# Ledger of designs, part 381: peptides against a protein of PDB entry 3JWR

Target 1, 323 residues: chain A of PDB entry 3JWR
Amino acid sequence: TRELQSLAAAVVPSAQTLKITDFSFSDFELSDLETALCTIRMFTDLNLVQNFQMKHEVLCRWILSVKKNYRKNVAYHNWRHAFNTAQCMFAALKAGKIQNKLTDLEILALLIAALSHDLDHRGVNNSYIQRSEHPLAQLYCHSIMEHHHFDQCLMILNSPGNQILSGLSIEEYKTTLKIIKQAILATDLALYIKRRGEFFELIRKNQFNLEDPHQKELFLAMLMTACDLSAITKPWPIQQRIAELVATEFFDQGDRERKELNIEPTDLMNREKKNKIPSMQVGFIDAICLQLYEALTHVSEDCFPLLDGCRKNRQKWQALAEQ
Target 2, 298 residues: chain A of PDB entry 3JWR as posed
Amino acid sequence: TRELQSLAAAVVPSAQTLKITDFSFSDFELSDLETALCTIRMFTDLNLVQNFQMKHEVLCRWILSVKKNYRKNVAYHNWRHAFNTAQCMFAALKAGKIQNKLTDLEILALLIAALSHDLDHRGVNNSYIQRSEHPLAQLYCHSIMEHHHFDQCLMILNSPGNQILSGLSIEEYKTTLKIIKQAILATDLALYIKRRGEFFELIRKNQFNLEDPHQKELFLAMLMTACDLSAITKPWPIQQRIAELVATEFWEQGDQVGFIDFVCTQLYEALTHVSEDCFPLLDGCRKNRQKWQALAEQ

## One batch from the design tools (peptide; made by RFdiffusion4, then SolubleMPNN)

Design b2_p30_7_s2 (from b2_p30_7 with V1E E3K T18S D19E L26K E27K)
Fold by OpenDDE base, seed 1:
Structure b2_p30_7_s2 (fold): chain B 323 residues (1-323), chain A 30 residues (1-30)
Amino acid sequence: as target 1 above (323 residues)
Amino acid sequence: EEKRKEELIEKAAGFEASEEELEELKKLEE
């Protein structure tokens, strides 16, 4: 395609030029082509292209395929969200120095998972899918959308000309797919909430050990969630704009809940209750976000900008809630 | 209590939990 030719022929700027190592990164000014170039740079600078012998054209095609399989009519859970999740992962690995704590296969899996974790997202949550009796709800009882996202990820990885993992051994391939699956499934906040207590307790007791396979798996799950929620850590002007996108998508779901399911939406999904957004954001930060970024910062102090950003945004939301 | 905790987890995961429900969940996790 013309798009593939343009991407494959383009000079890929440095990570410094693209600012993709910054936790404060914003994609708002970037074209789709530039987001793809950033993605290539992430794979390159993490040594994934070299270590796993990726062909440049195949990587370009894969990136474009992933991008294509996000819906354009979804306000928040689109390619830009996946891209920002991957960028935060990249920043955490590089600037946050987590790269040195992980294997190349784990890094490969996390980056693929971050880009793929919301593939074909429909702008509705698992509860909506379940309540609407969607066919997907018949296939999976838990983490319905996350299973679907992984299925889409696997489909793309196995598609002709998109096989970025073709340079891996059979064992490496199996390991990578296992980690990708676990990482995508971990983006279900229900699983995060169920597992976070174990992680926080290990940190609190100073018993956290990445050499333990179970604790490694737990950490990768927590890291995925931290990147997926990273919008809450962004500089306030960026945070506000992202919050508007999230609110738009939630209100769209609420409107559908009224129309299709004949139910009153929850406050967060109720377009008439916009005035509650600031207090709800404070509640979300306190209940879900703060402890995660505190624990992550304990594992790697260089991740502090995520925690600091989260704290600053809590203060901003609190100030708005008091008006 | 475990059933209630599971219900609250699912609500929280879907961003459907109220502030009060999030606080209740926090207490059940302690």
Scores: peptide ipSAE 0.515, ipTM 0.933, DockQ to the pose 0.886
Fold by OpenDDE base, seed 4:
Structure b2_p30_7_s2 (fold): chain B 323 residues (1-323), chain A 30 residues (1-30)
Amino acid sequence: as target 1 above (323 residues)
Amino acid sequence: EEKRKEELIEKAAGFEASEEELEELKKLEE
C-alpha cells in the first residue's frame, strides 16, 4: 500500500527528537505516520529490531496492521491509546531504567502487548459485552475483551508479511507469546485489583525480588496496568483532554445502556452527571492509581514522574470537585 | 464475603462502583 511504502521509506527520527522517552509525552500533535515512526523508534532503541532480526518492511506492515485493527469511531480505546500505552512502556523502560531489570524477550513481549492490548475495542466494557449477550460473551466468562484483544494480536502476528517474530527460536517464540498473553490479560482491572495486594505486600515487606519467576510475572502485570492507566499521570492540560475522551466513551456506553439494555447507567457513564467527573477522578486516583505508582517508584525511583504526575492531577481534580 | 468482594472487584474494574462500594472493597482487601 501507499501507506506502507511511505512508512518504510521514511527516515525515522531519534527518540530525543520524538520525545518518546519523556513521561510527559503527548501524541496530540502527531500524525498517524508520526505515531508509526515513533513505534519503529521504540523497537529500534530497545534493540529489538537487531536482536530478533526484524525486517524493516515486516515491522512497518505489522505496525500498520495493528493500527488498522483499532476502531476509529471509538473515542478513547483506539490506536492513540495503544500508542500512548506503548510510549509509556518505552519511557518506563528507558527513562525509568526498567529495561535493565528485564530480558529482551520480556521487553519485546511488553511492547507488543502494549500496542495490542486493546485491539478491536468497541468502546464498551466487559460488563456491557456480557449484558448485551454478545457472541464474545459466550466464548469467555471473564476478561472477555482482553481474551479477544489477545486473539486479535495473535491473528496479526501470524498474518502473512506481519510476522515480526519470525527471527525467534521456537522456544523464544513460545515464551514471548506466553508473556504477551499474560500482559494483555493483566490489563483487565479486575485482575489488577485481585493481584495488587500481593505486589504491595512484597514491596512493603522489602521482599520483592525480580529474580523470582512468579514475582517477575506479577511485576510485568503491574507494569502493564501502570502504562495502561498512564493518562492519569500526564501534565494537567493533557490529562484534561484525555479525560474528556474517556468521558465521551463512557457516556456513549451509558447512552447505549439506556437505549439497548433499558438500564440506567452508573454515574461515571451518565451524561447527565458530568458535574461529578472531578470527584470521580479523585476517587479513581485514590482507589486504583496512587498505590500502584508508589509501588512502581519503589521498584525504580526513576519512575517518580508518573507518581508525581498522578499526585498533581489528584490535586487539580480535587480543586475542581470543591467548586 | 468472598462473593461480595468478587462482585465489588468486577464493579470497580468496570468503573461501576460507587464511592461507598469502593470503600467496602478496600475494607475487604485488608
Scores: peptide ipSAE 0.542, ipTM 0.938, DockQ to the pose 0.846
Fold by OpenDDE base, seed 2:
Structure b2_p30_7_s2 (fold): chain B 323 residues (1-323), chain A 30 residues (1-30)
Amino acid sequence: as target 1 above (323 residues)
Amino acid sequence: EEKRKEELIEKAAGFEASEEELEELKKLEE
């Protein structure tokens, strides 16, 4: 395609020029082409292209295929969300110095997973999929959408001309796919909530050890969630704009719940209760976000900007809730 | 209590939990 030719021939700017090492990064001013260039830079600067012998054209095609398999009519869970998740992963690995704690296969898997974790997202949660009796709800009982996202990821990886993992041995390939699957499934917040207690306890007791395979898996899951939720850590103007996108998608679901399921939506998905957004954001930060970024900062102190951003945004939302 | 905790987890994961339900979940984790 003309798009592939343009991307493959383009000069890829440095990570410094693209500012993709910054936790404060925003994609709002970037074209789709520039987001693809940023993605190439992430793979290159993490040494993934060199270490796994990726062909440039194959990587370009894969990135465009991933982007194409996100829906354009979804307000938040689109390519830009996946791109921002991957950028946060890149920043955590580089600026947060987590790269030094992980293997190259783990880094490869995490970056692929971050870009792929919401493939073909429909702008509705697992609860809606289940309640609407969607065919996917018959295939999977739990983490319905996350299983679907992984299936889409696997389909793309196996598609002709998109095989970015062709340079891996059979054992490396199996290991990478296992980690990708675990990482995508970990983006189900239900699994995060179920597992976070074990992680926080290990940190609190100073018993956390990345040499333990189970603890490594747990850490990768927590890191994926931290990147997936990273919008809450962004500078306030960026946070506000992203919150509007999230609210738009949730209100669209709420409207569908009323029309298609004949139910009253929850407050967060009810456009008539827009005035409750600030207090709900405070509740979300306190219940889900703060402890995660605190624990992550204990693993790597250089991740502090994520925690600091989350705290600052909590204060801003609290001030709005008091008006 | 375990059944209630599971229900609250699913609600929270879907962003369907109220502030009161999130506080209840926190207490059940502790």
Scores: peptide ipSAE 0.526, ipTM 0.936, DockQ to the pose 0.854
Fold by OpenDDE base, seed 3:
Structure b2_p30_7_s2 (fold): chain B 323 residues (1-323), chain A 30 residues (1-30)
Amino acid sequence: as target 1 above (323 residues)
Amino acid sequence: EEKRKEELIEKAAGFEASEEELEELKKLEE
């Protein structure tokens, strides 16, 4: 395609030029091509292209395939969300110094997972899928959409000309897919909530050890969630814009819940209760976000900008809630 | 309490929990 030709022939700017190492990164001004270039740079600077013998054209095609398999009519859970999740992962690995704590296979899996974690997202949550009696709800009892996202990820990875993992041994491939699956499933916030207590307790007791395979898996899950939720850490102007996209998608779901399911939506999905967004954001930060970024910062102090951003945005939302 | 916690987890995971429900969930995890 013309798009593939353009991407494959383009000079990939440095990570410094693209600012993709910054936790404060914003994609708002980037074209789709530039987001793809950023993604190539992430793979390159993490040594994934070299270590796993990725062909440039195959990587380009894979990136474009992943992008294409996000829906454009979804306000938030689209390619830009996946891209920002991956960028946060990249920043956490590089600027946050987490790269040195992980294997190349883990890094590979996390980056693929970050880009793929919401593939074919429909702009509705698992609850809606269940209540609508969607066919996917018959296939999976828990983490319905996350299983679907992984299935889409696997489909793309196995598609002709998209096989970025072709340079891996059979064992490396199996390991990578296992980690990808775990990482995508970890983006189900229900699983995060169920598992976070164990992680926080290990940190609190100073018993956290990445050499333990179980703790490593737990950490990768927490890191995925931290990147997935990283919009809450962005500079306030960016956070506000992202929050509007999230609200739009949630209100769209709420409207569908009324029309299709004949149910009253919850406050966060009720466009008539838009005035409650600031207080709900404070609650979300306190209940879900703060402890995660505190714990992550404990693992690597260089991740502090995520925590600092989250705290600053809490103050901003609180100020709005008081008006 | 465990049933309530599971309900709150599902709501929170779907971003359907109120501020009060999120605080309740946090307390149930302490």
Scores: peptide ipSAE 0.522, ipTM 0.934, DockQ to the pose 0.809

Design b2_p30_7_s3 (from b2_p30_7, 8 letters changed)
Fold by OpenDDE base, seed 5:
Structure b2_p30_7_s3 (fold): chain B 323 residues (1-323), chain A 30 residues (1-30)
Amino acid sequence: as target 1 above (323 residues)
Amino acid sequence: KEERLEELIEKAAGFEASQEEIEELKKLLE
């Protein structure tokens, strides 16, 4: 395609020029082409292209395929969300120095997973999918959408001309797929809530050990969630804009719940309850976000900007809730 | 199931899997 030709021929700017190592990064000013260039740079600077002998054209095609399989009519869970998740992963690996704690296969898997974790997202949560009796709800009992996202990821990875993993041995390929699956499934907040207690306890007791395979898996899951939720850590103007996108998507779901399911939406999904957004954001930060970024910062102190951003945004939301 | 899963992963890794085998692989990975 013309898009592929343009991307493959383009000079890829440095990570410094693209600012993709910054935790404060914003994609708002970037074109789709620039987001693809950023993604190439992430693979390159993580040594994934060299170590796994990726062909440039194949990588370009794969990126464009991933981007194409996000829906444009979804307010938040679109390519830009996946891209921002991957950028946060890149920043955590580089600036946060987590790269030094992981294998190349784990890094490869995490980056692929971050970009792929919401493929074909429909702008509705798992509860809606279940209640609407969608065909996907018949295939999966739990983490319905996350299983679907992984299925889409696997489909793309095995599509002609998109085989970025062709340089891997069979064993490396198996390992990579396993980690990708686990990482994508970990983005279900229900699983996060279920598993985070073990992680926090290991940190609290100073018993956390990445040499333990189970603890490694647990850490990768927590890291994925931290990147997926990283919008809450962004500078306030960026945070506000993203919160508006999230609210838009939730309100769209609420409207569909009324129309299609004949139910009253929860306050979170109710367009008429906009005034509760600040207090709900404070609740979300306290219940879900703060302890995660505290624990991540304990694993790597260079991840502190994520925690600091989360704390600052909590103060901003609290101030709005008090008005 | 596990044996079949491993076989399909090996085929996929070698880029020898058919589209049908990829769909089977997805189901087995559930």
Scores: peptide ipSAE 0.404, ipTM 0.919, DockQ to the pose 0.018; fails the geometry check
Fold by OpenDDE base, seed 3:
Structure b2_p30_7_s3 (fold): chain B 323 residues (1-323), chain A 30 residues (1-30)
Amino acid sequence: as target 1 above (323 residues)
Amino acid sequence: KEERLEELIEKAAGFEASQEEIEELKKLLE
């Protein structure tokens, strides 16, 4: 395709030029091509291209395929969300110095997972899928969409000309897929809530050890969630804009719940309760986000900008809730 | 308590929880 030719022939700017190492990164001004270039840079600077012998054209095609398999009519859970998740992962690995704590396979898996974790997202949550009796709800009992996202990820990885993992041994491939699956599934906030207590307790007791395979898996899950939710850490103008996208998608779901399911939406999904967004954001930060970024910062102090951003945005949302 | 926690977790995971429900969830997770 013309798009592939353009991407494959383009000079990939440095991570510094692209600012993809910054936790404050914003994609708002980037074209789709530039987001793809950023993604190439992430793979390159993490040594994934070299270490796993990725062909440049195959990587380009894979990136474009992943991008294509996000829906354009979804307000938030689209390619830009996946891209921002991956960028946060990259920043956490580089600027946050987490790269040195992980294997190359883990890094590879996390980056693929971050880009892929919401593939073919429909702009509705698992609850809606269950209540609508969608065929996917018959296949999976829990984490329905995350299983679907992984299935889509696997499909793309195995598609002709998209096989970025072709340079891996069979064992490396299996390991990578396992980690990808775990990482994508970890983006289900229900699983995060279920597992985070163990992580926080290990941190609190100073017993956290990445050499333990179970704790490593737990950390990767927490890191995925931290990147997935990283919009909450962004500079306030960016945070506000992203929050509007999230609200738009949630209100669209709420409208569908009323129309299609004859269900009154929850406050978060209710367009008529837009005025509650600030207070709900404060609650979300307190209940879900703060402890995670605190714990992550404990693992790596260089991740502090995520925590600081989250705290600052909490203050901003609180101020709006008080008006 | 466990059933309510599960409900709130599901709502929160789906970004469907109200501020009150999030605060309730927070308390239950303490």
Scores: peptide ipSAE 0.015, ipTM 0.480, DockQ to the pose 0.674
Fold by OpenDDE base, seed 1:
Structure b2_p30_7_s3 (fold): chain B 323 residues (1-323), chain A 30 residues (1-30)
Amino acid sequence: as target 1 above (323 residues)
Amino acid sequence: KEERLEELIEKAAGFEASQEEIEELKKLLE
């Protein structure tokens, strides 16, 4: 395609030029081509292209395929969300120095997972999928959409001309896919809530050990969630704009819940309750986000900008809630 | 098998899969 030719022939700017190591990064001013260039730079600077012998054209095609399999009519869970998740992962790995704590296969898997974790998202949550009796709800009882996202990821990875993992041994391939699956599934907040207690307790007791395979898996899951939720850490103007996108998508779901399911939406998804957004954001930060970024910062102090951003945004949302 | 799996996943995602196709999809994913 013309798009592939343009991407494959383009000079990829440095990570410094692209500012993709910054936790404060914003994609709002970037074209789709520039987001793809950023993605190439992430793979390159993490040594994934070299270490796993990726062909440039194949990587370009894969990136474009991933981008294409996000829906444009979804307000938030689109390519830009996946891209921002991956950028946060990249920043956490580089600037946050988490790269030094992980294997190359884990890094490869996390980056692929971050880009792929919401593939073909329809702008509705698992509860909606279940209540609407969507065919996907017949495949899995739990984490319905996350399983679908992984299935889409696997489909793309195995598609002709998109096989960025072709340079891996069979064992490396299996390991990578396992980690990708675990990482994508970990983006289900329900699973996060179930598992986070173990992680926080290990941190609190100073018993956290990345050499333990179970604890490693747990950490990768927490890191994925931290990147997936990273919009809450962004500078306030960026946070506000992303919150509007999230609200738009949630309100669209709420409207569909009324129309299609004949139910009253929750406050989070009710456009008539827009005035509750600030207080709900404070609650979300307190219940879900703060402890995660605190724990992550304990693992790597260089991740502090995520925690600091989260705290600052809590203050901003609290101030709005008091008006 | 892979091509059929892709087709079935797409149909399922689009609300276009029959019950038989969903069962087939489950078997292919095992």
Scores: peptide ipSAE 0.016, ipTM 0.433, DockQ to the pose 0.023; fails the geometry check
Fold by OpenDDE base, seed 2:
Structure b2_p30_7_s3 (fold): chain B 323 residues (1-323), chain A 30 residues (1-30)
Amino acid sequence: as target 1 above (323 residues)
Amino acid sequence: KEERLEELIEKAAGFEASQEEIEELKKLLE
C-alpha cells in the first residue's frame, strides 16, 4: 500500500526529537504517520529490532495492521490510546529505568501487548457485552474483551507479512506469547483490583523480589495497568482533554444502555451527570491510581513523574469538585 | 492437550500453521 511504502521509506527521527522518553508526552499534534515512526523508534531503541532480527518492512506492516484494527468511531479506546500506552511503557522502561530489571523477551512482549491490548475495542465495557448477550460473552466468562483483544493480537502476529516474531526460537516464541497474553488480560481493571493487594503487601513488607517468577508476573501486570491508566498522570491540559474523550465514550455507552437495554446507566456513564465528573475523577485517583504509582515508584524511583502527575491532577480535579 | 499445544506453537513459529490450526492454537491458549 501507499501508506506502507511511505512509512518504510521514511527516516525515523531520534527518540530525543520525538520526545517519546518523556512521561509528559502528548500525541495530539502527531499525524498517524508520525505515531508509526515513534513506534518504530521504540522497537529500535529497546534493541528489539536488532536482537530479534526484525525486518524493517515486516515491522512497518505490523504497526500499520495493528493501527488499522482499532476502530475510528470509538472516542477513547482507539489507536491513539494504544499508542500512548506503549509510549508510557517506553518511557517507564527508559527514563524510569525499568529496562534494567526485565529480560529482552519481557520487554518485547510488553511493547507488543501495550500496542495490542485494546484491539477492535467497541467502545463498551465487559458489563455491556455480558448484558447485551453478545456472541463474545458466550466464549468467555471473565475478561471478555481482553480475551478478544489477545485473539486479535495473535491473528495479526500470524498474518502474512506481519510476522515480527519470526526471528525467535520456538521457546522464545512460546514465552513471548505467554507474557503477551498475561499482559493483555491484566488490563482488565477487575483483575487489577483482585491482584493489587498482593503486590502492595509485598512492597509494604519489603518482600518484593523480581527474581521470583510469580512476583515478576505480578509486576508486569501492575506495570501494564500503570501504562494503561497513564492519562491520569499527564500535564493538566492533556489530562483534561483525555478525560473528555473518556467521558464521551462512556456517555455513548450510557445512551446505548438506555436505548438498547432499557436500563438506567451508572453515574459514570450518565450524560445527565456531567457535573459529577470532577468528584468521580478524585474518587478514581484515590481508589485506583495513587497507590499503584506509589508502589511503582517504590520499585523504581525514576518513575516518580507518574506519581507526581497523578497527585497534581488530583488537586486540580478536587478544586473543580469544590466549585 | 499440552502436546497438541506444543505442536501448534512449533508450526506457528515455523510459519507452517494453517488458519484453522491458528484458531485451534488460540483456543488452547485460552
Scores: peptide ipSAE 0.034, ipTM 0.552, DockQ to the pose 0.018; fails the geometry check

